# Designs tried in a protein design run: peptides against a protein of PDB entry 5VZU. Part 125

Target 1, 271 residues: chain A of PDB entry 5VZU
Amino acid sequence: GRTLEDIFHEHMQELILMKFIYTSQYDNCLTYRRIYLPPSRPDDLIKPGLFKGTYGSHGLEIVMLSFHGRRARGTKITGDPNIPAGQQTVEIDLRHRIQLPDLENQRNFNELSRIVLEVRERVRQEQQEGGHEAGEGRGRQGPRESQPSPAQPRAEAPSKGPDGTPGEDGGEPGDAVAAAEQPAQCGQGQPFVLPVGVSSRNEDYPRTCRMCFYGTGLIAGHGFTSPERTPGVFILFDEDRFGFVWLELKSFSLYSRVQATFRNADAPSPQ

## One batch from the design tools (peptide; made by RFdiffusion4, then SolubleMPNN)

Design b2_p20_2_s4 (from b2_p20_2, 8 letters changed)
Fold by OpenDDE base, seed 2:
Structure b2_p20_2_s4 (fold): chain B 271 residues (1-271), chain A 20 residues (1-20)
Amino acid sequence: as target 1 above (271 residues)
Amino acid sequence: SDEAIKKEHERYEKYFEEKR
C-alpha cells in the first residue's frame, strides 16, 4: 500500500511542479506592482504592515496586516499553489473577542472549539438581523389614499365606583449590585498554550497572549479550487507577533513583523 | 520538523479530499 511518506513525496512533487508551471508561464511577462504600507491609525490594534508567517506546507508567507474599523485583514503578498497573491488569507472580527480559559482548559481542543463555534453562531445571527432591517426599509409605502372610514358611535361605557384602600406594603428595593465588569486588565498578557492535537511547525511560540479575536481564514485546493472561509482564532501576542489557529485544520500559524525599513513605502496622501 | 510539515500537509489534503 502507499505509505504516508509516499503520499507526502507525491504531493510535494505536485506542489513543486505547480510552482514551476506558474513561474515558467510568466517567463516573458513580469508585472511589477508597488506595495504601499497601510497608514497607521490611532485606533489600530497594532501598527499595520508586513508580517512573515507559515501556512500549511508552503513554507514562508508574506502577509500585509491592515485595519478597517472593527475588522482586521491579512492580505497575501506571496502567492502559493492553493491561494494566489492579493487574496485575503485572514479576516478578523475585532467586535468578537475570544476569552481563553485557564491554562489547564486551554489544552482541551473541544473547549476552544465550543467557544469559537458559539461566537461564529452569534456573528451569523447578527448578519441575519442586520440583513432583515436593510430589507424592510425599502418597502415603498405607496401613498395609500386614506379612504375616510365612517364615524362609528362612541358607546359610553359606565362609571363603576370607588373603593380605595391603599395597602402600603413598602417592599424594600433590593440593591441590584451591578456586578462591576472587572475592567479586563489590558496590560498583563495571559498564559497561552496550544490545545492538544493542534499542529505547530515550531514549539517556539509565545507562551503569553494579550488578546484573542474571532476570525476566518481562506482555504482552497490547488489552483484556487473550492475557496472557502474556515473559522479560527486570531491571537495577539505582542506589537510584532500574532498567531492564527485554524480550527477545522487543527493547525497554528505564527506571523512575525518584517523588521526591514522601507524607504518611501508610505501610501501617498489622498490628494 | 519535517514530520510536523508532513502531518500538516496530510491534514490539509485530506480535508479537501473529504469535501470533494
Scores: peptide ipSAE 0.259, ipTM 0.863, DockQ to the pose 0.502
Fold by OpenDDE base, seed 1:
Structure b2_p20_2_s4 (fold): chain B 271 residues (1-271), chain A 20 residues (1-20)
Amino acid sequence: as target 1 above (271 residues)
Amino acid sequence: SDEAIKKEHERYEKYFEEKR
């Protein structure tokens, strides 16, 4: 049978050949699109912008991070043979925070897998419940009863009904136990380590994280065949660094802010 | 680096092979 080494060599040769063909063919047909940086909002988890990351065998990738209310999105600026530019490489659900265990239990991949899969099932349940409420609201198109003709306005006289004294029924205000929203502890940086068996291209990743969220990553075959969303963990390290753990692939991608200042890259104000 | 890239690639290919 082909060894994993043979498969890697064959595919690396194919990827090098594809990269060579793409670079050589597009030299004469380069379409340039201006990229605008998303405006920063006060409620954004970090400043939106360009990040450089390691994705698959293709090496360095450029991703735009943007915020959309309770969702964050990584959009590919650089395409690869599997996933073209403009696709959402990661989608992050900011409603579903992941709590990492202690540093000892973080080494256990099965513990991380359990936590992520429990959150995935909650997200699926919320989507099913929201789908049922939207479905039942459409069913009561009762029959259009025929509008009866507009009967004429009889001008009946304003009888002065008497001054009924408002009884002061002092209904005791029932103690609405305000469920104390536990103050979102501004997460003191938690010690962070990758689980045993998660592959990182670089072992030089931050050993402290601020917070984690449930997310999904996009994977596809060559030519964007059979695209699917795989479960993962978005890890915020700091203002300029985040990671994504691809749970099923057992891989980790580190993304670092592009430090280059782009003149005139701001989105035009919506007129 | 190269061994980590190889191992990431092997996992990616295996994942797609198991779904075909």
Scores: peptide ipSAE 0.247, ipTM 0.857, DockQ to the pose 0.455
Fold by OpenDDE base, seed 4:
Structure b2_p20_2_s4 (fold): chain B 271 residues (1-271), chain A 20 residues (1-20)
Amino acid sequence: as target 1 above (271 residues)
Amino acid sequence: SDEAIKKEHERYEKYFEEKR
């Protein structure tokens, strides 16, 4: 039987061969695209930019992190045999914060899975409800046939007068207790550990996180076959580091900011 | 570690094999 070692060696040889083919045979077909760094906004969760990460078996990847209102996006700058460059490797819903349990319960994969899947169902419900409102609004412009109904002259009925007294009924203003959105305490990071059975390439990941959000990650077979989005957790560690837990794959990717300053990498100001 | 990469790969391939 193929050992797990044989499968890994065969696949690594295939990946190396694919990289070699892509770099050697398509040398003449390499379309270089200029990449601009996203402009930073004051409302961005962290500074947008380039991050280096470990993705799948393919080694080092470069991802662009950008913010789009209540969504964040990781876009592949480097392609791999499964997912080409320019694809969204992760999409993060900043509306759906994930609260991690205590450190003991964070080791339970089933607990994390429960939390993530509950959020996924809420996201699906919100998408279905928002889809219905867009559909119903277009139907009812039936042609208003302006039938000119005739001006019947209805009569002058008379003036009666009298005095009725001002009843003081003091309707108490019902205090709409605005549920004060507790300001997301940018508090001290909480202890963080990967669930048992989630693989990390390195055990050297941050053991404290600031916040987590629901997200989806893109997975595909070789040659971008059968691309799908899988549920996951975006973990913000600090200004320069984030992670993604791929729930179905039981894997963790760590992303660290590329500290290199690129001259002329800023997006051209919208003229 | 190479073993961690291997285990990640095995999980990825197994996930796609189970979906076929």
Scores: peptide ipSAE 0.201, ipTM 0.834, DockQ to the pose 0.513
Fold by OpenDDE base, seed 5:
Structure b2_p20_2_s4 (fold): chain B 271 residues (1-271), chain A 20 residues (1-20)
Amino acid sequence: as target 1 above (271 residues)
Amino acid sequence: SDEAIKKEHERYEKYFEEKR
């Protein structure tokens, strides 16, 4: 029988071959595109830029992290046999913070799964509600053919008198349940551990995280077949490190900032 | 480790096989 090593070796050879085929097909027409670093904004969760990740069977990947209001995006700078360069490998919803449990309960994959799936359902509901408001506004511009309804003479309704009884309608101030914005405990990092059964390529991941957010990761078969978004957790460790837990894959990707200074990598100022 | 990479791959392939 094929050993598990043989299967892995064959697969690694196939991935290398695929990578070689893809690179060689482009070798005749290498269009070099300049990548610009996104400008930093004051409200950005961390400085945007290039991060080196350990993702999937394919080894080391480079992603561009950028911020778009209440969303963060990881864009692949390096492609792989499954997902080409320029695809959004992760999309993070900065509105939906994930609160990790204590360190003992963080080891329980089912607890993390519960928390993430509850947030996924909220995101789905918000998308459905926002879709309904956009849908109802378009329906009512049926051309009302202005049939000229004949001007019936409105009779003079008589002057009813002045009885100004001030109804003290004591409108109880509806308790606006202030959604308690749980204060961003930006200060002391929470102890962090991967759930049991989540695979990491490197056991040397940060054991303290600043905050976590709901996100989706892109997965696809070879040649970008059947691309889909899977639920996950974006974990901010520090200014230079973040992780992504792929919930369905039970995998963890660690991303570290590329410390290389790129001369002239800034986007041209809009003239 | 190569074993961790392999386990990640096996999970990835299995996930796509179960969806076909």
Scores: peptide ipSAE 0.174, ipTM 0.821, DockQ to the pose 0.538

Design b2_p20_3_s1 (from b2_p20_3, 6 letters changed)
Fold by OpenDDE base, seed 1:
Structure b2_p20_3_s1 (fold): chain B 271 residues (1-271), chain A 20 residues (1-20)
Amino acid sequence: as target 1 above (271 residues)
Amino acid sequence: MEKEREEMLARLREEFQVSD
């Protein structure tokens, strides 16, 4: 339980006051926005939908999980004093799987930090390389008006056929040591534990995960000041649960599917 | 900038940490 001392921190008082003001203002200025559930696709990692996040003093957060090819996105349905509703609280790169170590090494925060930062550097390199290819591809569409230069009938100069002897350069077949792709054990859950010093609201998190991916979380000060992306780990536990490790915050957020049947929440069919 | 970021991260850690 939060100590009385924790409540007396100026920023925590501000947080409580802002939450109270936001909650109280709903009586006078309710803007209703219809939220549509994302359509499910066959290639979606899990069914998209509403998830209830539980972390820290924010308490309960509603996030919409959606899939965008090789990316997943958590969009805030509920705002908080730091991050308004409609912001992308998490962005997940499904191309960059994180391999967790054994349970002993999973307790080491520095090991997780190393793994995540190595993946972050790869993502940064790929963005730089892909930025160069996209830049070079646009430069070649100069409209060269091909002026039709007239067909001058240049002459038949003759067939001299000298016998170039084929040099048998016997290139030795370099033994491509097939790096044995360790069969992606795609099906069995891995034992999971939070690193020491990573806070969770409850110790009641799944102790087995299916997959982990590199991601970034959105952080900001009160009033959405200095917003930035911080590195983290998306942890898929099952069809209805995922987590996010906020690496720099040393915090874990657990997200559980909202088990509500929403009538008429489907996106209108594209006419 | 760096100091202000670390101060923001410190506040966010306190917000995200639930003291038991």
Scores: peptide ipSAE 0.544, ipTM 0.925, DockQ to the pose 0.564; fails the geometry check
Fold by OpenDDE base, seed 4:
Structure b2_p20_3_s1 (fold): chain B 271 residues (1-271), chain A 20 residues (1-20)
Amino acid sequence: as target 1 above (271 residues)
Amino acid sequence: MEKEREEMLARLREEFQVSD
């Protein structure tokens, strides 16, 4: 029978061959599509743009980060053997903040897994509820044939007089205990460490993060077979760096802003 | 289905863990 080592070796050979095919296809590319940078908005978590990710055997990947209301998206600019260019490699739900525990508990993969899966179930429930409201709202527009109800004559209702004496009932001002807006903890980064058993290409990742959010990553087999969304954590480190923890893969991808200035990279104004 | 998914996840872990 094939050993696990034989299967691994065959898989790595297939991956190398596919990488070679994909790279050779770039040299034969007869059609180029212009990529535009997404417009920056005031409410964007960070400036949108190009980020370089380095993870595993895929090497260097380019991802476009963009913001879409309460969602962020990482779109592949470079394809790989599994996921072609133009796919949304990561989707971040900015409504679902992940609170990381202390550094000791951050090292526990099972604790991170618990937190992420609890948020996943909430997101799933919200999608089911919102799908139900959208479903029920469509069902009741049966065509009301507006039968023209005949114009019943306006009976002139008589002008009843004015004598509303203002009762001065001095309702005590209930002390609305102003729920002290917990001061939006201005972006003091929290200490950050990867869980034990999460693979990172480099241990040189930021040891402080600003915010974390629930997200999903796109995974597939070679040739984009059986594509699905896997749960993960988007980690904002700073204006120029973010990470993604692939929970089921036990892997971490670090993304750094491409600092190159592009002339004429802005999207054309929608005509 | 489940076995094929587990095999896909295993291959993906290998791809993500192998640093060139």
Scores: peptide ipSAE 0.543, ipTM 0.926, DockQ to the pose 0.495
Fold by OpenDDE base, seed 2:
Structure b2_p20_3_s1 (fold): chain B 271 residues (1-271), chain A 20 residues (1-20)
Amino acid sequence: as target 1 above (271 residues)
Amino acid sequence: MEKEREEMLARLREEFQVSD
């Protein structure tokens, strides 16, 4: 529950006022938009669909999870005073798996921060390299008129010399202990705990996770001011639950599948 | 810019940490 002290913060008063304004706008103009569920693909990490998120003062949010090759996206179905509906609240890079350490080291926020920031830097490098290859490929089609430069004939020189010895040094083949890629045990989830100092709205989060990925969350001020992407961790718990750790916010959001069956919510088959 | 960003992050931390 919010303390009375929390409500006295000017920005929290503004947030409450904005929530009231947004809810009061429904009395003046309701725009209905049909939402279609994305089709499931065999390569999707989990079934796409609607998830109910709970984080902080925003309360209950609905997000559409969808898959786009090696990326996943969470799109806001419900807007809030900071981020309007239709924005991509989370973007997940399924190429960049995060390995969580043991439970003792998972409690260390600085260790998680290090791991995430190292992955962020790799993603940035890959984006820069891929940008250069696309740039250089267009520039070189200038027609080099190959003028036939002539055949100049230079020159001789010479010869020497001989010797020595066949030193036998039988360097033992150092056994390159192939670090056996421990087959990612696809079946049993790993133990999971939030780092110390990461806030969760509910202490009732899954204590076992299937896999983690690098991702970014969208943040903005009230009225969608100064929108930016902040680094985080997508945590897949099971088929119906995922989390997002907002690294800079030291916050955790839990998302649970909306179990409601929607009639006629399937996208029309592309004719 | 940097100060305004840190002020935004501070407000967002409070907004995200407010438990019901």
Scores: peptide ipSAE 0.533, ipTM 0.923, DockQ to the pose 0.575; fails the geometry check
Fold by OpenDDE base, seed 5:
Structure b2_p20_3_s1 (fold): chain B 271 residues (1-271), chain A 20 residues (1-20)
Amino acid sequence: as target 1 above (271 residues)
Amino acid sequence: MEKEREEMLARLREEFQVSD
């Protein structure tokens, strides 16, 4: 029977071939598309722009980071054999902050997995609840031809009198414990380490992070087959670096800002 | 389906773990 090793060897040969086809397509069909940088907004977690990321055997990839309200998006500028350019490689939910445990417990992959999967379940519940409210409102405009049922004369029920006893029921104002919006502690980074068994192409990743968020990564087979979203963790290190932990893949991708000053990369102002 | 997904995840783990 085929060994797992034979399957992996065949797969790696296919990957190399797909990379070769993909690179050869660049040589033959260079469609130059102008990429515009997203405009920066005051509420953006960091400045939007181009980031270079590493994906194990896929090598160096370019991703555009952009912000869309309470969501961040990484869009592939470079494609790979699995995921073509223009796809959203990562989608980050900035509403769902992940608090990393202490440095010792950060080494435990199962602890990170538990935290991420609990957040994933909350996100699914919120999506189901929000989907129900939008669905019920549209159904009832069937044109009920309300045939005019004849106005039966409602009898004048008599005016009972004005007994005005002022019950002073001093309803105590229930202290709505305002869920303290934990101030965006923009300041003190926490110690960061990858869990045991999470692979990183480079062990030279930042050992301090500012904050983490729940997100999903796009995965597919070669030729963009069976595309799906897998859970992960967005790690903000600083203004120029972020990471993504691919939970099911047990992999970490580090993204660093492309420092190149592109002349005329700004979107044309809508005239 | 599930087996095919597991095989896809196994291949993707290999792709992401192999450093050039």
Scores: peptide ipSAE 0.540, ipTM 0.926, DockQ to the pose 0.493

Design b2_p20_3_s2 (from b2_p20_3, 9 letters changed)
Fold by OpenDDE base, seed 4:
Structure b2_p20_3_s2 (fold): chain B 271 residues (1-271), chain A 20 residues (1-20)
Amino acid sequence: as target 1 above (271 residues)
Amino acid sequence: MEEERKKRLEELKKLFQVSD
């Protein structure tokens, strides 16, 4: 029987062959598109830009991280045989923070899976409710034929001004105990470890993270066949590093900022 | 459908698995 190693080796050979075929076929027909870096905003979780990802057999990938209100997006700059360039490899919902448990419970994949799936169901509910409000709001604009009912001049009834003194009933303002929003402890990274059975390319990932969010990753077969979104966790480590846990794949991808300075990479101002 | 998805997920897992 084929070993897992044989299957992996065959699949790596196929990926190399596909990459060779694609590069060789397109050598004479390469259309270069300029990539612009997204503008940074003060409310961005980190500076947007290019990140290098290294995961699995794909090797080095370039992803552009950008912020879109309460969403972050990782867009593939490098394509692979499964997912072409320009696709959103990750989509992050910044409304749905994931709280990681202690380090002992972080090692439990089932605990992470539970937390992520509970958030996924909340996101699904919010999408259904928001879809219902958007659906109901469109249904009631039937064309009111504005029949021009004639302006009958309704008479000026007179201005009687009775002087009623309102009594000053001094109702004591009940002390609304302002639930002190515990200041988001912005500063202290929490200890971080991958769950047992989550594959990482290297054990050299940051052992502290700032925060985590619910997200979805794009997965597809070769040639972008049957594309779907799979649930995962976006992990912000620092200003220059983030990770993504692919829950169903039991895999971790680490992304590190490309430190190269690009001249003239800023998006042209919208004219 | 579900079996095909399962097969595809197993193929994708192999792509994300680093050969040790």
Scores: peptide ipSAE 0.189, ipTM 0.783, DockQ to the pose 0.534
Fold by OpenDDE base, seed 1:
Structure b2_p20_3_s2 (fold): chain B 271 residues (1-271), chain A 20 residues (1-20)
Amino acid sequence: as target 1 above (271 residues)
Amino acid sequence: MEEERKKRLEELKKLFQVSD
């Protein structure tokens, strides 16, 4: 029977060969595009920049993390046989925080799956509701061509001024019980473990996380065939490390900040 | 459609589970 090692060797040989063919075919057609590092903003969850991905057989992956209000994006700087460079490998919704259970329950993949799928359903509902409001708002700006109906000069009928005193209907202010926003406990590090059956490249991942968010990861077949977004969990470990749990793939990707200083990599200030 | 997606996910899982 094929061992896991045989499958590993076959896939690694195929990926190495594909990478070699891809690099060799483009040797004469390399379009170099300058990449600018995104500017840091005070409201950014961590400093944006380049991160090295460590997952699977694809070898070295470089992803640029950037922040866009309540969203974060991981953009592929390196392509692979499935997903070309410039694609958004991960999209993170910073509005949808995931609360991890205790360490015992974190080991249960089904519990993590439940939590993520509940958040996915909320995100889908919010998109449907927001799509309805955006749809209804656009429907009312039909150009009423106000045809100028001609000004017929109708007459002066008289000024009778009846003094109708409107009654003071004292509507009682219903006590809107302000649902106490539980103060967002400043993210003390929580003990972290991967669920049983989630594959990581190694067991050397941070055992404490600051916070988690709902996100989606891009998956495709070879040659970017049938691309789709799958649900996952963005895990912030620290200023220089984050992870992504690919829920449907039962896989974990660790991303570590590239510590290399790039001269002149800053975006030109908008003049 | 669902079977093809399932097969593709299993192929992708193999690629992601292949740790060096």
Scores: peptide ipSAE 0.073, ipTM 0.696, DockQ to the pose 0.535
Fold by OpenDDE base, seed 5:
Structure b2_p20_3_s2 (fold): chain B 271 residues (1-271), chain A 20 residues (1-20)
Amino acid sequence: as target 1 above (271 residues)
Amino acid sequence: MEEERKKRLEELKKLFQVSD
């Protein structure tokens, strides 16, 4: 059989060749772009920054995690043969928390798939409803031609005033029990295990997670062909580690914070 | 179209699978 080393060597040769093709297409014009770290906000789920990811054959990747209101974004700092640098590899919807089942049911891939696909349908419904409200408002300014039609004077008249009584009907205010958003219990990590049949590059992933969210990952063919979003689960382990389960790919990516202090990585203050 | 997507997903799965 092919050894893991043979497959790694073949894949590294392909990655090197693809990198060579891309660099050669730009006439070796190495455009150095300064990367600015996103500013941290108080409402950020964790400190934004650079994370190193390992998944599948692509090896080591660098992703920038940033927060955008109720969304998180993973942006590729390193490109691969499928997805170039600067692409949004993951998009996380922080509105759609995923509650993992107990540890026994977490091993069931079909249970995770059910939970994720139910959330995906809710996200699609919300997008359709929000799209309809924006569409209806613009249509009706047809130019009303100013046809001058005339003054008819229609008249009178009168009066009458009377009585009727103040029926007291005390309609009880139905207590709309506002489903109390359970405060994000920042505390005790839930036991975590990957479902059976989800591939991980390293079995050494955190066995406890703080919270999970619905997200989508970007997938493409070689040369960024036919790019699409695939459903997945963002798993926050701690301040320095998160994962992404690629549901359709049955794969797990672990991301760990780059602990390097970058001098002058802060965005220039707007003067 | 669906078969082509399925084939592409299987190719991508191989890229995301750690080769056992």
Scores: peptide ipSAE 0.187, ipTM 0.784, DockQ to the pose 0.577
Fold by OpenDDE base, seed 3:
Structure b2_p20_3_s2 (fold): chain B 271 residues (1-271), chain A 20 residues (1-20)
Amino acid sequence: as target 1 above (271 residues)
Amino acid sequence: MEEERKKRLEELKKLFQVSD
């Protein structure tokens, strides 16, 4: 029987070959696309921009982080043999915060898996409910019933009916203390550790995180075959670093801000 | 054949995205 090592070596050889084919295609046709940095908004979780990640076996990847209301997106700037440039490698739901347990329980992969899968089920329910409301609104184009005729002007009568007394019920104004939505305190960073059995190329990841969110990662076979979304956790460490835990893959990707300044990288203002 | 191909694809996806 093939060993796990034999399977690994055969698949790694295929990955190297696909990387070679992909790289060799650049010799025949260079397509240049201008990349625009997303504008920063006051409600953005962190400044949007370019991040370098240790993503996959292929080396250093560049991802653009952008914010779209209550969603964040990681878009591949560098393509790979599986996922081409311009694809959304990660999609984050900023509505669904992941609360990590204490540091001891964070080492338990099954506990993280439970928490993430519970949030995934809530997201699925909300998508089904919102899909039903959008479907029912289109159906009542009732038939244009016909123009019935202009019937006549009947008259008069003035009847005077009577004096009903104003009851003075002086209901006290209950002070609805508007529970001031406490501005989401930029939570004191909590201790962070990867679960046992989550692979990370670099154990030098931040040991404190600000917050976590539910998200999905894009996975595909070579040549973007059978693309699918897998559940994961977006981990905000600081203004310049985030991570993504690929739950089903048991892997962690660390992303660090590209500190280089780009001239003329701003999107043209919408006219 | 199809099941073996599916298994191979799942293993390739894992090896690609799992940084050793």
Scores: peptide ipSAE 0.085, ipTM 0.724, DockQ to the pose 0.344

